# Peptides against a protein of PDB entry 3B8E: the designs that were tried, part 67

Target 1, 230 residues: chain A of PDB entry 3B8E
Amino acid sequence: PFLIFIIANIPLPLGTVTILCIDLGTDMVPAISLAYEQAESDIMKRQPRNPKTDKLVNEQLISMAYGQIGMIQALGGFFTYFVILAENGFLPIHLLGLRVNWDDRWINDVEDSYGQQWTYEQRKIVEFTCHTPFFVTIVVVQWADLVICKTRRNSVFQQGMKNKILIFGLFEETALAAFLSYCPGMGVALRMYPLKPTWWFCAFPYSLLIFVYDEVRKLIIRRRPGGWVE

## One batch from the design tools (peptide; made by RFdiffusion4, then SolubleMPNN)

Design b2_p14_3_s4 (from b2_p14_3, 13 letters changed)
Fold by OpenDDE base, seed 2:
Structure b2_p14_3_s4 (fold): chain B 230 residues (1-230), chain A 14 residues (1-14)
Amino acid sequence: as target 1 above (230 residues)
Amino acid sequence: LALELAKKLRELAL
């Protein structure tokens, strides 16, 4: 999010406080829950990795986590961001380079894509209105991300959902997201304005995409062991 | 640069 904010000079899509709420709030319990995941049924049939040559975190894992899944997550968040801004009169193309004028408190006549003028206060309300739905979007795509992380090779349907701690983590992160989104005073304290319940559904296509993508990946690995996809 | 920008944004948001 922040890289695109710098490169494209768009209004801030996700606040620093909301990022901290993801990193320190919603992600911790889910991440810890993976340590309690049941071993894959075929794990003992695999040769042990060579500790000298085979890293636990290899280029392929980094590419999967940051280069593929992380990009899909970011796209989900940005989709929500662009939809909210478009509903408020700011089309995606109009946002390019707009940050300089957007963040200037002395400019009270920033035009939207339809020629409507926006005061600094109005612009900041819209910006902060984006933060909470973006955050919730990340939580919703994290459901899929956490579920796909249960296994490296086996399908989630083969592994099942037996990890009660992971299930608890999914509920916890969702409850925390709801709390941060709807608790009175969060708009003042965290700049997280309440979102319409409909915004929770904006991420669902991306969660499905992540899930399908990884299941297809795992299917390829099972059919072609030792391939570059492993 | 990111931290400085974040700091400036925080200062502007207050």
Scores: peptide ipSAE 0.007, ipTM 0.431, DockQ to the pose 0.022
Fold by OpenDDE base, seed 4:
Structure b2_p14_3_s4 (fold): chain B 230 residues (1-230), chain A 14 residues (1-14)
Amino acid sequence: as target 1 above (230 residues)
Amino acid sequence: LALELAKKLRELAL
């Protein structure tokens, strides 16, 4: 989010408060739940890693986590962001370079893509209206991310959903996201304005894409062991 | 993160 905010000079897609709610709120219980995941059925059939050569966190894992899945998650968030701004009159092309004027409180005549003028207060309402759906989008794609993280090689359908702590984590992060989105006063306290229930569905295609992508990846690994896809 | 949260909470309380 911040890299695109800096490079493209677009209005802030995701606020610092919402990032903290992700990192400290919605991600904590799900991440801890993975420690309680049942071992994969084939784990004892694999050779032990060489502790001298095989790092726990390797370039392949970083590439998968941040370079692939993390990019799909970011694209999901940005999709929701661009849809909301487009519904409010700001087309994606018009947002490029707009940050400077957008964040200037003394400019009260910033034009949208249709020539409508927006005051600073109106612009900040729209910006903060984007932060909550972006946050919810991240939570929805994290459902898929958490589920795919249950296994490295086996399909989720082979592993099953037996981890009760992980299931609890999925409900907890969803309940927390709903609380932060709809509790009275969150707009003032966290600058998280309430979102229409329809915004929860904007992330579903991306959540499905993450799930399908990882299941296909795992299928390839199972069929072609020792490939660069590992 | 805790320091950033504390700063942000302070900014929101003002």
Scores: peptide ipSAE 0.012, ipTM 0.518, DockQ to the pose 0.035
Fold by OpenDDE base, seed 5:
Structure b2_p14_3_s4 (fold): chain B 230 residues (1-230), chain A 14 residues (1-14)
Amino acid sequence: as target 1 above (230 residues)
Amino acid sequence: LALELAKKLRELAL
C-alpha cells in the first residue's frame, strides 16, 4: 500500500494507525492459534528437512507469502479503496498525481471527476472513510489466510476445523475490527470512521480467491510431489 | 496503552 502511495501519488489508502491495529491487534491471536494446530495426517511419511541445505524460510515460502498471497490481499484492499472513492466522485484515473493537492490544507477547491469542488476537511473525511473499509478488507482476507495456513499439503477439508483456539481467533479479530470501526470516538481517536455493513462484503471475492488458489496449489503438490510449487 | 499511543501518533500526524 505505501509503495503505491509514493509511486502513483494517490491519496493515502491505509493509515499508519490502521496498519498498527492490524499488526498488533487483529493478527496476534490468530498467529498464536496456529501453534495449537494438529499435525497433518501424513507428516510421518515425509522426509525430515535437511538442516544443511533446507532453510526454515525458503525462497518458495517467501514467494508464496509475500509475492502471491500478500499481493492478492493488497489488491483486495485497493479494490475497496477505489470503489469508495469512485462512489464519492473520484474515479481511479483522477487519483493519479492528486496526493500533492489532496494533502494541501490551503487548497479548498480540489475537483473530483465530475467537477465538484472538495474542501480540505471534506477530502480528509473521505480519506479516513477509506481507511476503515481497507482495514476491514484486510481482516476478511486474513480469514482465508489463517485457514489456508492450517496445512502445507493436505486440503483444509481433510484437516477440518477442530482447532478451537483458531476459531476463537477468527471471532476475536472480527469483534476487534467491529469495535475499532463502530465504537463512538474512534473517528477522533484513530481516524477510523464507521463504515456501512455493505463494505464488509467487498473483500469476500478476494477471500474466496485466496482459499481456492491455495487449495488448487495443494492439490497440484499432492498430484506432483517434488514440483516447483512445493 | 494503544489509546495513548494513538493520541501521541495523532499529535505527531496533525
Scores: peptide ipSAE 0.018, ipTM 0.542, DockQ to the pose 0.034
Fold by OpenDDE base, seed 3:
Structure b2_p14_3_s4 (fold): chain B 230 residues (1-230), chain A 14 residues (1-14)
Amino acid sequence: as target 1 above (230 residues)
Amino acid sequence: LALELAKKLRELAL
């Protein structure tokens, strides 16, 4: 989010407080829940990790987490952001370079893509209106991310959903997201304005895409052991 | 409780 905010000079897609709510709030319980996942059926067929040569976090894990899944998550969040701004008259092309005028308190006549003028206060309401749906979008795509992280090789359908702590984590992060989005005072406290319930569904295609992508990846690994996908 | 949590989160974010 911040990198694109700086490079493209667009209005801030996600607030700092909202990012902290993701990193410290919604991600913690799900991440801990993975420690309680049952071992895959083939785990004893794998060689033990050499602690001197094999890192816990390797280039492959970084590439998968940041390069693939993280990019799909970011695309989901930005899709929601662009849709909200487009519904408010700001088309994606018009947002490029707009930050300078958008953040200027003295400019009260910033035009949208249709020639409507927006005051500073109106612009900040729209900006903060984007933060909550972006956050919720991240939580919804994290459902898929958490579920795919249950296994390295086996399908989720082979592993099953037996980890009660993981299931609890999914409910906890969703409940926390709903609390932060709809609790009175969150708009003032966190600059997270309430979102329309319809915005929860904007992330569903991306969540499904993550799930399908990883299941296909795992299927390829199972069919072609020792391939470049491993 | 919600307001106090929100205040604490805001304080942590500053």
Scores: peptide ipSAE 0.021, ipTM 0.542, DockQ to the pose 0.094

Design b2_p14_4_s1 (from b2_p14_4, 14 letters changed)
Fold by OpenDDE base, seed 4:
Structure b2_p14_4_s1 (fold): chain B 230 residues (1-230), chain A 14 residues (1-14)
Amino acid sequence: as target 1 above (230 residues)
Amino acid sequence: DLVEELRKKIEELG
């Protein structure tokens, strides 16, 4: 999110504190899960496939999968961000390059896509309104990812501990999302405006899309074993 | 009131 913020010069989609919460709360537990999965895979004495090559392949596969999941999550968050800003009169195209004027406290006449002028305070309210839904969207997308991972025919035994740690991580991030969304003062303290319950559902179409995409992908893999889509 | 609080917070945080 921060990279896109810099590259596109758009208003900040996700606060630094929220990013830290994602990194520590959401990414740490999966990382631990992966570490445990690697440890379990080492303990599960399947006949030594070349332990160095298989470990490297597994680490690479895990890293790629995690990277892809993270990218999908970021896309989901940005989708929510753009929806919120669009509903407030800022179309995605208009946001490009707007950061400088957006963050300037002395400019109180920033125009939206419809020519309405926005004060600095109004802009910041809208910006902070995006932070919480962005985070919540990531959490909801992670639920979908969990379901997707469970439907993979990979060995049930490796999935067991991974699933427990992953479920714990999802619970933690969901609890954190709820805390940040509904705890009084979070809007001022963390620049996260309170989230209306309806915004939790904004991520669901995206999660469904991911689910459908993955199911279609799996269907293609099943129909064409050994295909490029694996 | 909320806008004013946010403004103050923004000013405090730089």
Scores: peptide ipSAE 0.000, ipTM 0.366, DockQ to the pose 0.028
Fold by OpenDDE base, seed 1:
Structure b2_p14_4_s1 (fold): chain B 230 residues (1-230), chain A 14 residues (1-14)
Amino acid sequence: as target 1 above (230 residues)
Amino acid sequence: DLVEELRKKIEELG
């Protein structure tokens, strides 16, 4: 998110505090949960692999998985960000290069895509309005990602959700998201303004798409072992 | 009160 902020010079979609909440609050428990996940049925049937080659393969797989998950999460967050700003009159194209004027407190007549002028305070309100939904979007996307990552080849329906740590992690990140979204003072303290309940559902189609995509991918892998999709 | 105020501000935007 921060890289896109720099490259595109758009208003900041996610604050530093929110980033820390994601990194420390939402990512750690899920990561631990995945480490303690029960072995996939396919893994249990495999003979012990060569420790040297297996570590490398596992590290690469983990790195790729986390990298992909992070990218998907970022895409989900940016989707929500652009939707919110578009609803407030700022189309994505108009946001390009706007950061300098956006962050200047002395400019109180920044125009949106429709010629409406925005004061610095108004701009910051809408910016901070994006922070909470971005965070919530990450959490909602993480629900799908975590469930998907439980298995490499098997369907979620085959593996089930027996990992209590994962379940706890899902509740924890959801509770944290609710706390940050609705607790009084969070807008001032963390620059995370209250979220309308409807915004929780903004990420659901995206999460569903990811879920369906991964289930289809896994289905293809099961039907065509050794294919390029693996 | 602060939450309600912020909600109102959000509703006034867009």
Scores: peptide ipSAE 0.007, ipTM 0.393, DockQ to the pose 0.032
Fold by OpenDDE base, seed 3:
Structure b2_p14_4_s1 (fold): chain B 230 residues (1-230), chain A 14 residues (1-14)
Amino acid sequence: as target 1 above (230 residues)
Amino acid sequence: DLVEELRKKIEELG
């Protein structure tokens, strides 16, 4: 999110604290998953065919999987971001390059896509209104990813452990999202204004699309192993 | 392969 903020020069879609929370959560779940998978592999006395190579391959596969999930989550968050801004009069195309004027407190007549002028204070309210829904959208997309993981035709044991860890991670993220969204003072302290309950549902259509996309991707990989989709 | 390439690019930018 921060990279796109810099590259596209759009208004900041997500607060620094929430970015940190997502980053920590996203990094923690893989680390725990790897630790449990290694422990289970050791318990099952699976002769590591080649312990160094197999470990490296597994780490690469996990890194790739989490990289893909992270990209999907970011896309989901940005989808919600663009929807909120569009509802407030700022179409996605209009946001490109707008950051300079958006963040300038001395410019109080920034026009939206419909010619409405926005004061600095009004713009910041809209910006901060995006932070909480962005985070919540990521959490909802992660729920979809959990369901996708359950449908994978990989080893039942590996899937079971990953599912438990994912469920735990999702619980923590959901609890954090609820705390940040509804705890009094978070709007002022973290620049995350309270989320209307309706915004939780805005991510669901996107999560469904991601689910369908991933199933199609898996189908393609199964039919054409070693293809460009990998 | 495409996903791996994109991942690497994102990591480089991050």
Scores: peptide ipSAE 0.000, ipTM 0.226, DockQ to the pose 0.024; fails the geometry check
Fold by OpenDDE base, seed 5:
Structure b2_p14_4_s1 (fold): chain B 230 residues (1-230), chain A 14 residues (1-14)
Amino acid sequence: as target 1 above (230 residues)
Amino acid sequence: DLVEELRKKIEELG
């Protein structure tokens, strides 16, 4: 997300503090949960033909799949960001290159896509209004990511939701998201203004997309054992 | 606590 901010020179979609909350709050417990996940029955039966080369190739393929999931996650966050700004009068095309004027405290007449002028304070309110839903979108998309990461090949429906640590992780990240979104003072402390509950649902299509993508991927792997999609 | 400390440092730099 930060790279797109630099390249496109758009208003900051995700604050530094928000990024820290993701890294420290939402990613740690899920990572631990995966370490205690029960092994897949099919993986235990399929030993690498060559332990050195086949293991390396498999690790690379898994890394690529998770990279793709991360991209979909980022797209979900940016979608929410652009929708909020568009609802406030800033169309996506208008945001390109706007950051310099957006962040200038002395410019109080930045025009939106409809010719309305925005003061620095008004712009920052809108920006900080975007930080919270971006974060929440990441959390909602991570629900699907955590569920699909339980298995490498088997369907989620086959493996089941038996990992109590994973369930705890889902609860923890959701509780953290709610706390950061609605606790008094978070707007000042973390630059995360309160979010309307309806915005939690904005990420659901992307969460579903990740889930469907991974299930299709795993289905292909099961039908074509030893394929490059694994 | 760590997040709060980092926030304070960011505010001091900003």
Scores: peptide ipSAE 0.000, ipTM 0.304, DockQ to the pose 0.050

Design b2_p14_4_s2 (from b2_p14_4, 14 letters changed)
Fold by OpenDDE base, seed 1:
Structure b2_p14_4_s2 (fold): chain B 230 residues (1-230), chain A 14 residues (1-14)
Amino acid sequence: as target 1 above (230 residues)
Amino acid sequence: SLVEELRELIRRLG
């Protein structure tokens, strides 16, 4: 998200606070939960790892985690960001190169796509209105990510959801998202303004996309063991 | 307290 912010010179879609909340609040407990997840039936049958040949994390897993899933998460966040800004009069094309003027507190007449002038304060309210939905979008997308990461080859329907730690992690990140989104003062305190409940659903298509994508991937792996998608 | 800690962390990282 930050790279696109720099390259496209758009208003900041995700604040530092939200980044910290993602890193510290939403990622840690789920990651721990995955460490305590019940092993797949096929994993339990595997030979012990050969320290000379087996890597802890293979390149394919890295590609999936940081390349593919991460990109889908980013797309989900940006989608929400662009929708919110568009609803406030800023079309995506108009946002390109707008950052410099957007962040200048001395410019109080930045025009939106429809010629409406926005003060610095108004712009920052809109920007911070994007931070919360972006965060929530990441959380919702992470629901799918966490569920699919429970297994490498098996479907989530085969593995089930018996890990109480995972359930707790999902609850925790959701509760945190709700707290940050609806607790009074969060806009001033954390630059996260309240989110309309309807915006929670904005991420669902991307969550579903990740889920479907991974299930298809796993299906391919099961049908073609040793393939490049593993 | 969490809010304060986060604010402080942001100030340190910013």
Scores: peptide ipSAE 0.007, ipTM 0.381, DockQ to the pose 0.055
Fold by OpenDDE base, seed 5:
Structure b2_p14_4_s2 (fold): chain B 230 residues (1-230), chain A 14 residues (1-14)
Amino acid sequence: as target 1 above (230 residues)
Amino acid sequence: SLVEELRELIRRLG
Protein backbone atom coordinates (compact mmCIF):
# COMPACT_ATOMS: atom_id res chain seq x y z
CA PRO B 1 0.00 0.00 0.00
CA PHE B 2 2.76 2.44 0.85
CA LEU B 3 4.53 1.81 -2.44
CA ILE B 4 1.43 2.78 -4.40
CA PHE B 5 1.15 5.89 -2.25
CA ILE B 6 4.67 6.92 -3.27
CA ILE B 7 4.46 5.96 -6.94
CA ALA B 8 1.02 7.39 -7.69
CA ASN B 9 1.26 10.34 -5.27
CA ILE B 10 -2.26 9.76 -4.02
CA PRO B 11 -3.61 10.80 -0.61
CA LEU B 12 -2.45 8.41 2.09
CA PRO B 13 -4.78 5.40 2.04
CA LEU B 14 -3.50 3.77 5.22
CA GLY B 15 -1.96 5.62 8.13
CA THR B 16 1.13 4.58 10.04
CA VAL B 17 -0.93 3.92 13.15
CA THR B 18 -3.24 1.58 11.28
CA ILE B 19 -0.24 -0.28 9.86
CA LEU B 20 1.11 -0.78 13.36
CA CYS B 21 -2.28 -1.99 14.56
CA ILE B 22 -2.29 -4.57 11.78
CA ASP B 23 1.25 -5.76 12.41
CA LEU B 24 1.11 -5.83 16.19
CA GLY B 25 -2.57 -6.26 16.94
CA THR B 26 -4.16 -8.38 14.26
CA ASP B 27 -1.35 -10.54 12.87
CA MET B 28 0.47 -11.83 15.96
CA VAL B 29 -2.24 -13.86 17.67
CA PRO B 30 -3.41 -15.50 14.44
CA ALA B 31 0.18 -16.37 13.53
CA ILE B 32 0.66 -18.06 16.89
CA SER B 33 -2.62 -19.89 16.49
CA LEU B 34 -1.45 -21.42 13.22
CA ALA B 35 1.62 -22.86 14.93
CA TYR B 36 -0.68 -25.05 17.02
CA GLU B 37 -2.83 -26.21 14.13
CA GLN B 38 -3.16 -29.95 13.75
CA ALA B 39 -0.95 -31.46 11.07
CA GLU B 40 -2.58 -32.62 7.88
CA SER B 41 -2.82 -36.37 7.41
CA ASP B 42 -1.66 -36.16 3.80
CA ILE B 43 1.50 -34.17 4.61
CA MET B 44 2.75 -36.88 6.94
CA LYS B 45 2.45 -39.46 4.17
CA ARG B 46 4.39 -37.44 1.61
CA GLN B 47 8.17 -37.67 1.74
CA PRO B 48 10.27 -35.40 -0.45
CA ARG B 49 11.91 -37.24 -3.34
CA ASN B 50 14.98 -35.04 -3.15
CA PRO B 51 15.20 -33.33 0.25
CA LYS B 52 17.41 -30.52 -1.02
CA THR B 53 15.70 -29.51 -4.26
CA ASP B 54 12.12 -30.35 -3.31
CA LYS B 55 12.34 -28.37 -0.08
CA LEU B 56 13.64 -25.31 -1.88
CA VAL B 57 10.98 -25.49 -4.59
CA ASN B 58 8.24 -26.01 -2.04
CA GLU B 59 9.33 -23.04 0.06
CA GLN B 60 9.43 -20.85 -3.03
CA LEU B 61 5.95 -21.88 -4.14
CA ILE B 62 4.47 -21.36 -0.68
CA SER B 63 6.04 -17.91 -0.48
CA MET B 64 4.60 -17.06 -3.87
CA ALA B 65 1.10 -18.13 -2.85
CA TYR B 66 1.19 -16.03 0.31
CA GLY B 67 2.51 -13.13 -1.73
CA GLN B 68 -0.51 -13.39 -4.00
CA ILE B 69 -2.85 -13.42 -1.02
CA GLY B 70 -1.18 -10.27 0.28
CA MET B 71 -1.76 -8.59 -3.06
CA ILE B 72 -5.46 -9.45 -2.94
CA GLN B 73 -5.65 -7.99 0.58
CA ALA B 74 -4.06 -4.77 -0.59
CA LEU B 75 -6.39 -4.62 -3.56
CA GLY B 76 -9.39 -4.94 -1.26
CA GLY B 77 -8.15 -2.10 0.91
CA PHE B 78 -7.56 0.16 -2.07
CA PHE B 79 -10.99 -0.66 -3.44
CA THR B 80 -12.59 0.55 -0.22
CA TYR B 81 -10.37 3.62 -0.24
CA PHE B 82 -11.34 4.60 -3.79
CA VAL B 83 -15.05 4.00 -3.14
CA ILE B 84 -15.06 6.31 -0.12
CA LEU B 85 -13.18 9.04 -1.93
CA ALA B 86 -15.44 8.72 -4.96
CA GLU B 87 -18.51 9.09 -2.73
CA ASN B 88 -16.96 12.29 -1.42
CA GLY B 89 -16.38 13.67 -4.91
CA PHE B 90 -12.85 12.45 -5.68
CA LEU B 91 -12.76 10.02 -8.59
CA PRO B 92 -9.74 7.67 -8.79
CA ILE B 93 -8.21 9.38 -11.82
CA HIS B 94 -8.34 12.74 -10.05
CA LEU B 95 -6.35 11.40 -7.09
CA LEU B 96 -3.24 10.74 -9.18
CA GLY B 97 -0.64 13.33 -8.27
CA LEU B 98 -2.97 15.06 -5.81
CA ARG B 99 -0.98 14.23 -2.65
CA VAL B 100 1.27 17.29 -2.72
CA ASN B 101 -1.66 19.69 -2.76
CA TRP B 102 -3.71 17.45 -0.49
CA ASP B 103 -1.13 17.53 2.30
CA ASP B 104 -0.40 21.26 2.00
CA ARG B 105 -2.16 22.97 4.90
CA TRP B 106 -1.94 26.34 3.18
CA ILE B 107 -3.98 25.22 0.18
CA ASN B 108 -7.65 25.42 1.11
CA ASP B 109 -9.17 25.29 -2.36
CA VAL B 110 -8.30 21.82 -3.66
CA GLU B 111 -10.99 20.92 -6.14
CA ASP B 112 -12.67 17.56 -6.38
CA SER B 113 -13.84 15.93 -9.61
CA TYR B 114 -16.97 18.09 -9.60
CA GLY B 115 -15.36 21.46 -8.91
CA GLN B 116 -16.12 21.58 -5.19
CA GLN B 117 -13.33 23.16 -3.18
CA TRP B 118 -12.04 21.43 -0.06
CA THR B 119 -10.22 23.02 2.86
CA TYR B 120 -7.27 21.29 4.47
CA GLU B 121 -9.40 20.32 7.45
CA GLN B 122 -12.13 18.87 5.26
CA ARG B 123 -9.59 16.87 3.25
CA LYS B 124 -8.01 15.42 6.37
CA ILE B 125 -11.40 14.38 7.70
CA VAL B 126 -12.03 12.48 4.48
CA GLU B 127 -8.55 10.94 4.57
CA PHE B 128 -8.96 9.78 8.15
CA THR B 129 -12.38 8.47 7.26
CA CYS B 130 -10.60 6.20 4.78
CA HIS B 131 -8.09 4.83 7.30
CA THR B 132 -10.64 2.98 9.42
CA PRO B 133 -12.43 1.15 6.61
CA PHE B 134 -9.09 0.25 5.02
CA PHE B 135 -8.09 -1.36 8.30
CA VAL B 136 -11.44 -3.10 8.68
CA THR B 137 -11.20 -4.36 5.11
CA ILE B 138 -7.89 -6.01 5.92
CA VAL B 139 -9.40 -7.61 9.02
CA VAL B 140 -12.35 -9.01 7.07
CA VAL B 141 -10.03 -10.39 4.39
CA GLN B 142 -7.82 -11.87 7.10
CA TRP B 143 -10.77 -13.94 8.27
CA ALA B 144 -10.45 -15.87 5.04
CA ASP B 145 -6.65 -15.92 5.24
CA LEU B 146 -6.62 -17.44 8.69
CA VAL B 147 -9.08 -20.12 7.68
CA ILE B 148 -7.21 -21.10 4.50
CA CYS B 149 -3.81 -21.12 6.24
CA LYS B 150 -4.93 -23.97 8.46
CA THR B 151 -4.13 -26.39 5.68
CA ARG B 152 -1.65 -26.70 2.84
CA ARG B 153 -3.50 -29.15 0.64
CA ASN B 154 -6.75 -30.17 2.31
CA SER B 155 -9.94 -28.22 1.80
CA VAL B 156 -11.21 -26.14 4.72
CA PHE B 157 -14.27 -28.35 4.71
CA GLN B 158 -12.13 -31.44 5.17
CA GLN B 159 -9.89 -30.05 7.91
CA GLY B 160 -12.63 -28.40 9.95
CA MET B 161 -12.76 -25.39 12.28
CA LYS B 162 -11.81 -26.97 15.60
CA ASN B 163 -8.79 -24.85 16.51
CA LYS B 164 -9.90 -22.85 19.55
CA ILE B 165 -6.82 -20.63 19.39
CA LEU B 166 -7.66 -19.67 15.81
CA ILE B 167 -11.21 -18.78 16.83
CA PHE B 168 -9.77 -16.64 19.60
CA GLY B 169 -7.54 -14.92 17.06
CA LEU B 170 -10.51 -14.12 14.84
CA PHE B 171 -12.38 -12.72 17.81
CA GLU B 172 -9.40 -10.66 18.95
CA GLU B 173 -8.79 -8.97 15.60
CA THR B 174 -12.52 -8.29 15.14
CA ALA B 175 -12.81 -6.83 18.64
CA LEU B 176 -9.78 -4.65 18.00
CA ALA B 177 -11.29 -3.44 14.74
CA ALA B 178 -14.54 -2.56 16.49
CA PHE B 179 -12.69 -0.79 19.29
CA LEU B 180 -10.58 1.30 16.93
CA SER B 181 -13.61 2.10 14.76
CA TYR B 182 -16.11 3.16 17.42
CA CYS B 183 -14.30 4.09 20.63
CA PRO B 184 -14.51 7.81 21.39
CA GLY B 185 -11.31 9.72 20.77
CA MET B 186 -9.89 7.38 18.13
CA GLY B 187 -10.21 10.07 15.50
CA VAL B 188 -7.87 12.34 17.43
CA ALA B 189 -5.63 9.72 18.99
CA LEU B 190 -5.16 7.35 16.05
CA ARG B 191 -6.55 9.31 13.10
CA MET B 192 -9.24 6.67 12.67
CA TYR B 193 -12.67 8.18 12.37
CA PRO B 194 -15.85 6.20 13.09
CA LEU B 195 -16.99 3.74 10.45
CA LYS B 196 -20.49 3.24 9.15
CA PRO B 197 -21.50 -0.39 9.61
CA THR B 198 -22.11 -0.80 5.87
CA TRP B 199 -18.37 -0.54 5.19
CA TRP B 200 -17.76 -3.84 6.96
CA PHE B 201 -19.40 -5.55 4.01
CA CYS B 202 -17.33 -3.80 1.35
CA ALA B 203 -14.50 -6.31 1.78
CA PHE B 204 -16.64 -9.44 1.56
CA PRO B 205 -16.16 -9.95 -2.19
CA TYR B 206 -12.39 -9.96 -1.70
CA SER B 207 -12.63 -12.32 1.24
CA LEU B 208 -14.65 -14.64 -0.95
CA LEU B 209 -12.12 -14.25 -3.76
CA ILE B 210 -9.28 -15.35 -1.47
CA PHE B 211 -11.29 -18.29 -0.25
CA VAL B 212 -12.14 -19.43 -3.78
CA TYR B 213 -8.57 -18.86 -4.94
CA ASP B 214 -7.14 -21.01 -2.19
CA GLU B 215 -9.69 -23.79 -2.59
CA VAL B 216 -8.98 -23.93 -6.32
CA ARG B 217 -5.24 -23.95 -5.65
CA LYS B 218 -5.58 -26.78 -3.16
CA LEU B 219 -7.81 -28.70 -5.53
CA ILE B 220 -5.16 -28.46 -8.25
CA ILE B 221 -2.48 -29.61 -5.78
CA ARG B 222 -4.54 -32.64 -4.81
CA ARG B 223 -5.12 -33.57 -8.44
CA ARG B 224 -1.51 -32.94 -9.46
CA PRO B 225 0.77 -33.84 -6.57
CA GLY B 226 4.22 -32.30 -6.92
CA GLY B 227 3.05 -29.71 -9.43
CA TRP B 228 4.10 -26.08 -9.65
CA VAL B 229 1.00 -24.81 -7.84
CA GLU B 230 2.13 -25.87 -4.35
CA SER A 1 4.37 4.25 25.58
CA LEU A 2 4.14 3.28 21.93
CA VAL A 3 0.74 4.93 21.61
CA GLU A 4 2.07 8.07 23.24
CA GLU A 5 5.03 8.13 20.90
CA LEU A 6 2.72 7.71 17.93
CA ARG A 7 0.50 10.52 19.16
CA GLU A 8 3.52 12.75 19.46
CA LEU A 9 4.65 11.80 15.99
CA ILE A 10 1.22 12.62 14.58
CA ARG A 11 1.24 15.98 16.34
CA ARG A 12 4.62 16.78 14.84
CA LEU A 13 3.56 15.77 11.36
CA GLY A 14 0.19 17.51 11.60
Scores: peptide ipSAE 0.008, ipTM 0.377, DockQ to the pose 0.044
Fold by OpenDDE base, seed 3:
Structure b2_p14_4_s2 (fold): chain B 230 residues (1-230), chain A 14 residues (1-14)
Amino acid sequence: as target 1 above (230 residues)
Amino acid sequence: SLVEELRELIRRLG
């Protein structure tokens, strides 16, 4: 999100606090899950046919899968961001290159896509209104990851441990999202203004997309064992 | 305390 903010020169879609919450909350759970899976695989004396190559392949596969899922998550967050800004009069095309004027406190007449002028304070309110729903969108999309992990045909033990860690992680993220979204003072303190409950549902199509994507991926892997998708 | 710690962390990382 921050990279897109810089490259596209759009208003900041995600606040620093929210980014930190994603990094600490979302990225730690997969890392812990992977660590436990490796530990379990080592305990089960599954003779890795080639421990170095199989470990490397598994790490690469996991990294690729998380990379792809992460891209879809980012797309979901940006979708929510663009929807909110569009509802406030800023169409996506109009946001390109707008950052310079958007962040300039001395410009109080930035026009939206419909010619309405926005003061600096008004612009910052709408920007901060985007931070919370972006984070919530990521959390909701991660719920799909939990479902995906449940459907993996890996060993029941690997699935069970993954599920417990994922459930705990999703619970933590959801609790954090609820806290940041609805706790009094968080809007002013963390620049995450309260979220309308309807925005929780904005991410559902993307959660479904991730689910479908993973099912298709699994189907391809099943039909073509040893293919490039593995 | 957690919010304050988070704020401080953000101030340090920002």
Scores: peptide ipSAE 0.008, ipTM 0.380, DockQ to the pose 0.063
Fold by OpenDDE base, seed 2:
Structure b2_p14_4_s2 (fold): chain B 230 residues (1-230), chain A 14 residues (1-14)
Amino acid sequence: as target 1 above (230 residues)
Amino acid sequence: SLVEELRELIRRLG
């Protein structure tokens, strides 16, 4: 998120404190939980491969998985960010290069996509309004991501939700999201303004899309073992 | 200033 912020010169989509909450508070427990996920039924039936090659393959797979998950989460967050700003009059294209003027306290007439002028205070309010939904979106997307990452080939419907640590992680991150979103003083302390309950659902279509995509992917893998999709 | 502060913070924390 921060890289896009710098490269595109858009208003800050996610605060640094919020990023820390994601990295340390939200992602840690779920990530650890994946290490304790029960083995797939099909994997247990296979003979171990060459130990030298297997380690490398596993490391690559893990790296790719974490990389992809992170990208997907970021995309979900940015989706929410752009939706909020668009609803407030700032279309995505208009945000490109706007940061310099956006952050200038002396410019009180920044125009949105429709010609409305925004004061510095108004701009900061809408910016900080994005922080909490961005964070919550990450959590909501992570629900789906964690579920789909439980297995490589098996459907979540086949594998089920047996990892108690994962379940705990899901509750923990959800509780943290609720705390940061609704606890008094978070707006001042963390620049995370209270979240309207409706924004919790903003990421749901995206999560559903990812879920469906992954299930289809896994279905293809099951039908064509050893294919390029694996 | 905010960007610089954020960059510095990220540099320190990241």
Scores: peptide ipSAE 0.012, ipTM 0.355, DockQ to the pose 0.027

